# Peptides against a protein of PDB entry 3WG5, part 175

Target 1, 218 residues: chain A of PDB entry 3WG5
Amino acid sequence: LAKNIVYVAQIKGQITSYTYDQFDRYITIAEQDNAEAIIIELDTPGGRADAMMNIVQRIQQSKIPVIIYVYPPGASAASAGTYIALGSHLIAMAPGTSIGACRPILGYSQNGSIIEAPPKITNYFIAYIKSLAQESGRNATIAEEFITKDLSLTPEEALKYGVIEVVARDINELLKKSNGMKTKIPVNGRYVTLNFTNVEVRYLAPSFKDKLISYITD
Target 2, 218 residues: chain A of PDB entry 3WG5 as posed
Amino acid sequence: LAKNIVYVAQIKGQITSYTYDQFDRYITIAEQDNAEAIIIELDTPGGRADAMMNIVQRIQQSKIPVIIYVYPPGASAASAGTYIALGSHLIAMAPGTSIGACRPILGYSQNGSIIEAPPAITNYFIAYIKSLAQESGRNATIAEEFITKDLSLTPEEALKYGVIEVVARDINELLKKSNGMKTKIPVNGRYVTLNFTNVEVRYLAPSFKDKLISYITD

## One batch from the design tools (peptide; made by RFdiffusion4, then SolubleMPNN)

Design b2_p20_2_s3 (from b2_p20_2, 8 letters changed)
Fold by OpenDDE base, seed 1:
Structure b2_p20_2_s3 (fold): chain B 218 residues (1-218), chain C 218 residues (1-218), chain A 20 residues (1-20)
Amino acid sequence: as target 1 above (218 residues)
Amino acid sequence: as target 1 above (218 residues)
Amino acid sequence: MAESPGKGVIIPATGTGNVR
């Protein structure tokens, strides 16, 4: 029986190999306590695609529901963050946040110009993001447009178009609105109905290392 | 009559002249709408003393209560952030946050070592921080120790020692707990009783400029 | 092992010029 415990942790900054370590740590802690869910407050401008794919895989392997919450207001699940969200069990956004802009690039030139990815790479990520959307029962057309049009959406738009599941101002509102929802992807092969009745919210703080690395990667 | 509106905004990163601009913008918006209060979600490692003092002054000049909320979990109101908090109408902290470590320095050497401030400067800031604490009816002894001992406190300790007023997990809990509290410093010369009954929470997002500058200063 | 097509690929927010 899942404890009426929900963990909340923050992941901020660029998506890197260290971001994977953060996801892994947070999810593992929540799994160990047999939490009802973990909410990851996400604020990212994007990052490395390899790290992103590993994070998605880690979420998919979670023994408990992983809720990606784009928070606080002004935050974004930009680019790689969108992929991560689409790979999660539930997506929420706070007012004033954004999601999208997912076009892959090879990097930046010395002058700060974008080095475009070859079409083959772009097409790979189109297929990948569409797969994530389809698997989660979310809008695959919009997911594709996150790449092809560099589309970015508000929470209201994302909800309207079936990209996300919840708009919530804070954790309590999120818990209230998402209570009784089914996960958009399976947990251990089963769609889970979220139970946030009489939930204890437990916060996970970043380690000193997390803070330092986030500072460096920001 | 104050509208049952509470604004929430985020300020993150080093305290600089731009941080002042953010405070000014956020408070001004909330003042214009005659909000019951503005909550500033603060996460800072510290920064410039001059900017800090200007921010404190801006808060003191606010036409509405300014609540400093050290948020999210893992955040800090470190150094300059502590001064700002002590200069505010109400301080809240989320679990897993910290406050303190206020010793002034002149900067960092090329090797990353701290350049110590002359005793006269240190003594100035001791007097200043004690004044902020005394004016707000907070623990001036601990405020001094934030400098003299580089003391840092947990939310529970800070509450226990009378440094802060509220420990809250999220905005809704903060509003619930702080409802009916008096501001620790006057608003327009009067101590205000906070009214968060049937409050509408409005979020202010950082501007693009805010995001960019925060990124650079982080 | 086919190098992950994501290797060396960055997915930045295109509108925020700041990912240096």
Scores: peptide ipSAE 0.039, ipTM 0.279, DockQ to the pose 0.066; fails the geometry check
Fold by OpenDDE base, seed 4:
Structure b2_p20_2_s3 (fold): chain B 218 residues (1-218), chain C 218 residues (1-218), chain A 20 residues (1-20)
Amino acid sequence: as target 1 above (218 residues)
Amino acid sequence: as target 1 above (218 residues)
Amino acid sequence: MAESPGKGVIIPATGTGNVR
């Protein structure tokens, strides 16, 4: 029986246009090989909201399930990373990771102080993050509070409150626990039941460009 | 005799993916109308290196000359703005503006301190900025020093050292002074002689989205 | 592509890399 393929790729650092390119490349490779899913090991402090929205859109347009896995221990899906996670087909977190703190800002001043986003922008992203949560059947109240309270959650809290679907220590445990789960958003208009029986895990390496970009953004 | 069209658009604030969209939109409009050139009134403290590189690439791919005009007085083409300027077909500055300070950073810490880029990143951008200067026949030594010394120049200094081509007080003076100049980089593989005799100046307004983005980034 | 309202918005949890 031909083994189902699961791709695993790592995306680390700030969410930028280069991060979009990484997501696009990785998902495209996995789509071309008709993978059962791609797991993105995500570790990000956040980044650009525009890039984030494009990434979310790219995930939503994926022909295969995209699993965001906040990994390894110590990693975060902070800020823009939370939006990306909420826009994905399944969210997993490793123990010792975090998710949340989603308040939009305009940037940092020369003195390093946060330039606050005007209420209009904040309200836009409140609506946006709530929509992601609602569309994925995740906790929209907590999603809002990720912004309004700058809330950050542990994996256990995020699972408890229905923000994420899996807590797993590694890829093998993730595959085991997520086997038979339905995607939280549609894949090509259909909710897919994940089949991680007899899968081959293929790790995707960053391109030279990806390495350079990560080097630039990290 | 059909008046040649020169488009003028303003891009202000941090260089982001939204800024790329602004450049792309403005240049596309001007290309569609076969404008003699587009002048981008630039006022930026800098921004994202990835967005900057995409903007530079978009400028280089332009079917028409793209003139970066650091304007109005008090404006700057700081950091990422300098790269964009160096990637353009012609650079002008208004009196009382500045250019330079191009040292890459990883960002700002929570306390507002600069997170220094590792030497590898700094060296990459040194090579990149030097290449932009060399390709445009501009002062590559000064371009390097924009990074290594965090050098900032006045318009007069920038002109003197061969970083820019024009110092002009306003659009009319810019058009007058740049009339008959050759672009510093090719347009569609050819160096173009600017013809600003009998031109109609068309100002492009920011889109609603552009206004929102500017509001978000300023 | 709908111009992302998030364009130019930074949602950082921690220090964001700005190339000045």
Scores: peptide ipSAE 0.081, ipTM 0.333, DockQ to the pose 0.088; fails the geometry check
Fold by OpenDDE base, seed 3:
Structure b2_p20_2_s3 (fold): chain B 218 residues (1-218), chain C 218 residues (1-218), chain A 20 residues (1-20)
Amino acid sequence: as target 1 above (218 residues)
Amino acid sequence: as target 1 above (218 residues)
Amino acid sequence: MAESPGKGVIIPATGTGNVR
């Protein structure tokens, strides 16, 4: 019996235009093969807001479910990573990971101090992150506090507060727990029920360029 | 007599996918109006390597000359900014600016320390930056040393070593000095002689989104 | 096309690599 394919790819490091390229490539591969879903193992300290927004848009335009999985233990979906997660069809986290800390900044000064964003920018991203949460049926109040309080959560807290959908130790547990769940946002205009009963897991490797760029931006 | 249009836009902050969007937007506007050139006033501490590479590609695909101008005094084309400059049709710097420090890193640790890139990544970018320099007829040895020695140069040094083409205090001096210069890389497959004898300078403003994202990424 | 509002905004997480 033809097994449903689930792709797994890793995206690690800062969110940049190259990260967009990675998302785009990975999702496109999974779309071409009519995969049941793609799981992105995400470990990011954040990055560029524009790249983040483009990534969110690319996820929302996906023809297949995109699952963000904060993995492995010790990984984070920090800052931009949280926005990406909130824009996805399903969020999972491994134990020992974190999500949040979404306050936008203008950058770092020469001394490494944070350059604060003006209220106009902060307010824009408050509205944006709240919209992502609301569209996905996730906790918009906590999403706001990811910015206003620079809040970070454990997987257990994030699950409890309705920010994420799954806590899973590995891909196998993720597939097991997410089987039968509906996507939190639509796929091609429809909320999809995930079917992971008989799946073949295929791992996507970063291209050499991906490896190089990740290395440079990390 | 119809004045040749020269666009001027500012790109400040970290190099991200949004910065790509800025470059793309600005260059597109200038292309649409058949501008003689666009000058990008660049002030960046660096950013993402992937975004940088995309920006370089976008510049090289430009239908008009793209001049990178490290401006104002105190600004830098640091790290990714140097790559972008080396990929452009002409580089200018204001007095009191800097260029270089191109060593790729994987990021910063929680304590703010640099996470080193593996040799494979470093070597890739050495080859890349040298190629940019060679293609543009600029000093490839110095370009390599921007990485291997994390070298930074003043405008005067950069000019002396054949890294950049112009030192200028302002846009007017830049236009004056660059008038009659050939682009260092081709425009639509041809090396173009800049004609700034009778130009109208048009300043492009960042979009609200540009302002917001710049604020967030900076 | 409207420039992405996220342009230039960094949402930093600790430990992200930057190309200087």
Scores: peptide ipSAE 0.035, ipTM 0.310, DockQ to the pose 0.090; fails the geometry check
Fold by OpenDDE base, seed 2:
Structure b2_p20_2_s3 (fold): chain B 218 residues (1-218), chain C 218 residues (1-218), chain A 20 residues (1-20)
Amino acid sequence: as target 1 above (218 residues)
Amino acid sequence: as target 1 above (218 residues)
Amino acid sequence: MAESPGKGVIIPATGTGNVR
């Protein structure tokens, strides 16, 4: 019996237009192989909102389930990363990771102080993040508080409050725990039950371009 | 006598496609006003190579001198920031800043180790950074060592070794010291002598868009 | 077409300023 394939790819660092390209490439590869799913190991402090929104859209348009896995321990899905996670088919977190802190800002002033976003922008993202939570059957109240209270959660808290679906130490545990779960958002208009029995795990490496861009951005 | 205008804008954080948009917007505003120059206060750890190259191109296509000012103290023009600086008409640094560390990488492995760029990519960027240095009359040997030795320099060292043109504590000192200097690369096909006598300094604020994107990327 | 409010917006993690 031909093993179903699960892809694993890593996205680390700030969310940018290049990050979109990475997501798009990774998902496309997995789609082409009719993979059971792709797992994105995500570690981000945040990034650009426009890129984030495009990434969310790309995930939601995926022909296969996209699992966001906040990994390894010490990683975060902070700010934009939280939005991306909430836009995905399944969220997992490793112990010692965090999610949240989603308050938009207009940047930093010359003195390093935060320039607050006008209420219109903040309210837009409140509505947006709540919509992501609602559409995915996740905690919309907490999603709002990620902005209004700049809330950050541990994996245990996030699981408890219905923000995420899985706490897992590694890919194997993730596959085991998520096996038989339904996607939190539809894939091609249907909620899919994940089947991680008898799967082959394939790791995607960053492209040369990805590596080059990451280096320059680091 | 109508005062010449010098614009000052800040670009902080990772170099992305959005950063290109910021550079383009800032330079365009200054061009439209026929400014004597625009000073970009730059603080970056690096970023995407493609965005960096586009930014360099945009600077070199500027109708007015673009001065990269690594500011404030504690700031860096690291990695991609160094390329951008070397592509500019004049580089200044504040005391306590740094420049260099330009070695391209393909990203980080699952274990957090650096994935080295293949020699072809490294060599490409060596050639590229050397070309920027040569075209700007700056130290091409040091530019290469920014990659091959992952070299970082203080302002004093960078000045001494002919990587930068000015060490200045603030905008006023920068204007004073750079007054009468020639651009290191041509503006509209000509090397321009900077005239910062009797100038009005205008600060450009990040656009709402800039602020929002910066927030998401931070 | 109203530019997406997300255009140019950054959602940084509070306090995680130092992306080393």
Scores: peptide ipSAE 0.042, ipTM 0.314, DockQ to the pose 0.083; fails the geometry check

Design b2_p20_2_s4 (from b2_p20_2, 8 letters changed)
Fold by OpenDDE base, seed 4:
Structure b2_p20_2_s4 (fold): chain B 218 residues (1-218), chain C 218 residues (1-218), chain A 20 residues (1-20)
Amino acid sequence: as target 1 above (218 residues)
Amino acid sequence: as target 1 above (218 residues)
Amino acid sequence: MAKSPGTGVEIPATGTGNVR
């Protein structure tokens, strides 16, 4: 029986247009090979909201399930990373990772202080993050609090509160635990039951461009 | 006589895919209205090289002259901003601004330290920035030194060394000083003589999305 | 066609706005 393919790729660093390119490239490769899923090992402190929204849209348009895996231990899906996770078909976290702290800011002043976003922008992202949570059947109250309280959660808390679906130590445990789960958002209009029985894991390396961009953005 | 239109838009913050979207939107609007030029008030500490290259390409493909104006006083066209400026049809700076410091990096480590780009990447950007300078008839030696020495210049120095074309305090002075100048790169294959006689200045506001993205990325 | 190695390079800006 032809092994089902699961792609694994790493996206680390700030969320930027390059991060979008990485997501697009990785998902496209996995789509072309009719993979059962792609797992994105995500470690991000956040980044650009526009890039984030584009990434979410790209995930939502994916022909295959996109699993966001906050990995390895010590990694985070902070800020923009949380939005991306909430926009994905399944969220997993490794022990010792974090998710949340989603308050939008206008940036950093020259002195390194946060430039606060006006209420209008904050409210927009509150509505946006709540919509992502609601659409995925995840905890919209906590999603809002990721902004209003700058809430950050452990994997165990995030699982408990219905923000994420899996806590897993590694890819093998993730595949094992998520086998038979339904995607939290539709794939091509349908909720997909993940089949990780007899899968081949294929790791996607960053392109030369990806390495260069990660170099520039990290 | 129908007033010639000059659009003015502000782009502030990090160079990202959203910044590309801003450039694309602003230039497209100005193209659609057959503006004499668009002036982009640029204040950037730099950003993504991929976004930068896309922006440069978008400027080069513009059907109208794109003037980069480092503005207001205190602003900078740092790093990626310098490349964008060098890729534009005319560069102006306000007094008290800066340009340069173009050394590519892979990013920042978690501790905030710069991750140095490998020589291969640095050499690529040296070649790239020199090409932009050469194509625009600007000082390619200084362009290289923006990378190799992390050189930063005042407006007066940049003008002196043939990096920029105008030092101006405001839009009115910029229009006055640049009136009758030829673009430093072609517009649709031809060098254009700027005509800022009897112009109407139209300010483009950031879109809601632009404001949101600036909020997230700044 | 040799993809320009410059694709994906950040030239750090002093003020990075992060969506935390």
Scores: peptide ipSAE 0.026, ipTM 0.261, DockQ to the pose 0.109; fails the geometry check
Fold by OpenDDE base, seed 2:
Structure b2_p20_2_s4 (fold): chain B 218 residues (1-218), chain C 218 residues (1-218), chain A 20 residues (1-20)
Amino acid sequence: as target 1 above (218 residues)
Amino acid sequence: as target 1 above (218 residues)
Amino acid sequence: MAKSPGTGVEIPATGTGNVR
């Protein structure tokens, strides 16, 4: 019986245009192989809004389910990472991870203080993050509070409040728990029931380009 | 007497394609106004190699001198930041800043360990960083050691070893100390003597775009 | 084409500045 493939890839660090390229590459590989899903192990402190929005769009345009997995323990889907997660087909978190803290800033002043985004920008992102939550059937109130209160949640809280779908310690537990779940957003216009019975897990490595870019950014 | 303009802009955070856009915008503004120079206050932990290389190229193509100033105290020109600095017309550092740590990595393994770049990549960046140092008349041996030894230097060490040109506490001291210095690389094919006598300092603010992207990446 | 308000915006995590 042809084993369904589940891809696993890692994205770590700041969300940039390069991160978009990584998402695109990883998803494309999984699409080409008609994978059951791709799991992105995400650990990010945030990043660029434009890159984030492009990544969300790329996920939403995916021909296969994209699962965001905040992993390993100690990782976060902070700021831009939360948006990306909320834009995905399924969110999982490992114990000891966090999600939230989505308040946009204009950067840092000369004195190192945060320059607050003007209300127009903040309101835009409030509307945007709420839309992601609503479209994915997740808690839009909490999504707003990720900005307005700069809220961060534990996996248990995020699950409880309906922000995420799965708490899992590892890939095996994730596959087990998410087996039979429906995607929170459509894949090719349809909500898909995940089938992780009899799957082969295939890990994707960063490309040479990915590695090089990551090195320079790190 | 028409005061020569010196622009000052800040670039903080990871080096990305957006950072390129910021450099390009800032330099373009200064070019359009025929500024004596632009000073970029840089604080970066590193970033993307491609963006870094593009930034270096943009600096080298600048119609005016681009001064990289590692500022404020506590800031760093780490990894990609070092390359950018070495590609610039003049490097200054504030006390309590650092430069170096340029070892390329392919990213992080599943266990969070650094995946080392293959020798081919490492050697490429060694050659590249040495070329930047040599072209700018800076210490190519130390530039190599920024990679091979993951070396980081204080301002005093960097000055002593001929990596940088100026240690300055603030913009005023920077202008004073760099007045009469020649650029380390050519501007429009010529080495320029900086004239910071009777200059107007003009601060550039991040654009709205710059601010928004920074918020998402932060 | 309306430039996406997201262009040039960074969404940092407010708290953990510790990029070790």
Scores: peptide ipSAE 0.051, ipTM 0.286, DockQ to the pose 0.082; fails the geometry check
Fold by OpenDDE base, seed 3:
Structure b2_p20_2_s4 (fold): chain B 218 residues (1-218), chain C 218 residues (1-218), chain A 20 residues (1-20)
Amino acid sequence: as target 1 above (218 residues)
Amino acid sequence: as target 1 above (218 residues)
Amino acid sequence: MAKSPGTGVEIPATGTGNVR
């Protein structure tokens, strides 16, 4: 019986326009092969808000389920990473990872101090992150507090509060736990029930460019 | 006689994936209307290298001439902005602006100190920026020194050294001075002679999203 | 095709609106 394919790819480092290209490439490959889903192993301290928004849009336009997996232990979906996760079809976290800390900043001053965003910007992202949470049926109050309190959560807390869907130690456990779950947002206008009963896992390697950029952004 | 249309749009702030979206939107609008050219008024301190490379690629794929105009006085095409300019069909600068300072960095530490890029990354961008200069018939030696010496130039210096094509105080002077110039890179495989003898100038406004992101990145 | 090393490099990311 033809095995359903699940792609797995890693995205590590700052969220940039290159990260968008990585997401786009990975999702496109999985779409072309009519994969059951793609799992993105995400480890990011955050990055550019614009890239983040484009990534969210690209995920929402995906023809297949996109699962964000905060992995490995020690990884984070911090700041922009949280927005990306909230925009995805399913969120999983490994034990020992974190999510949150979403307060927008304008950048860092020469002395390394954070340049604060004006209220107008902060309020926009509050509305945006709440929208992502609401659209996905996730905890919009906590999503707001990721900004207003710069809140960070463990996987256990995030699951408890209804921010994420799965805590899993590895890909095999993730597939097992998410089998039969509905996507939190539509895929091509429909909520999809994930079928991971008989899957072939295919790992996508970063392109040389991906490797270089990842190295540079690390 | 149907006036040739020249679009003008402003891009201000850090170069991000959102900036790519701005470039893409603006160029697409101008392409759809078969504009004689689009002028991008650029003011940027730099930003993400990946976004920069995507923007350069988008400019090179443009069906119409893309003119980068470092404007207004006090503006800069710093770092990533210089790469973008060097990748464009024509570069103009207003008096009191600057270009250069292209040394790649990995980012800023918590104390605001620059995290240096390893030689491998620096060398890659040296090769890249030299390629942009060579392809456009601009001064590749100075382009390299924008990195190796973190060199910044005034408009007068940049013109003198053959880095840019025009110094202009405003759009009207830019159109006047660039009328009859050939693009420094091909448009659809051909070098185009700019015709600004009878043009209608149309200003593109940032979308609400553009305004928000620009504000956030400023 | 020279793979552009421009990935992850902030060529001074001074003005970037970073969502950390």
Scores: peptide ipSAE 0.037, ipTM 0.257, DockQ to the pose 0.087; fails the geometry check
Fold by OpenDDE base, seed 5:
Structure b2_p20_2_s4 (fold): chain B 218 residues (1-218), chain C 218 residues (1-218), chain A 20 residues (1-20)
Amino acid sequence: as target 1 above (218 residues)
Amino acid sequence: as target 1 above (218 residues)
Amino acid sequence: MAKSPGTGVEIPATGTGNVR
């Protein structure tokens, strides 16, 4: 029987319009090949809110399951990364990673201090992150606290509190543990049961353009 | 003969991920009805760079011509709005509007002062805006100066310098003047000659969601 | 194809939140 294909791609660094392009490209490739899923290895300190919201929308429009995997150890899905994860079909984290700290800011001052967002903006993102959690059947209270308390969680805590679905050390463990799980949001209007029985893993490398842009933005 | 349909939609306020959603929705509706074009009445002080870049990409992926119309009088396509315009199939401006002031910033300090972007970021956006101008056959030197000199232009200046294609007081004058013009970038790989002979104008109202989000972000 | 360093950058984004 033809092997079900699972794509794996890495997205590292700040969430920008470039990051949107990476998500779009990677998901499109996986869609074209009718992959069983795409796993995005995510490591981000956060980034732009608008890019984040576009990425969430792109994930939700995916014709295949999009799994966010906070990887490798030491990585984080901080701020914008948490929203992206909460907007995805399945969240996994490796041991030694973190998720949370979702408070919106206007930017950084010259001295590196955070410029706080007005309550109106903060409240908008509270409502938004709660909606993502609710739609995906994840912990909406914790999602709110990611903003209101600047909460950051370990993988074990995130799993325990119902923020994420899988703790996995590597891709093989992720595939094993997530096999037979239902997506937390619909794929083309239907909840999909992941079938990772007899899969081929295909790694998508960053394009030359992706590498160049990452070099410019880092 | 069946009237060619031209859609008109308004996008007002800051460029955000929400603005991307509006562009996407409006263009999608017009695509579904095989409209001759969509005119976006744009009034923006700017906004998020990542949302802007996603909007440009969405416009370039449009199956129909997307016309950016800086409207009404007193409106501007400032900062991010200028990039969006330069990424579109045709730019029009009403008398009493402005375009330009494209310098990227990191944000605003608590005292309302601008936090300047580092040269690396500024140079990136210079290259980006010049590419948009070159691809659309518009004035790349002026596009650069929108950043390097914080240049803002009147409609008459913008037309004279080859930044925009049309100065029009209203939708009717816009349709009349742009009739028979070629798009400044391809539509599905081809430059299209606009046919506004015997057209029906259909106005797209903001969705309830659009109104609510605008209310939250303004 | 245009490159995107727009992370943490506003053009100008007065009132738009960054989620960092």
Scores: peptide ipSAE 0.029, ipTM 0.279, DockQ to the pose 0.090; fails the geometry check

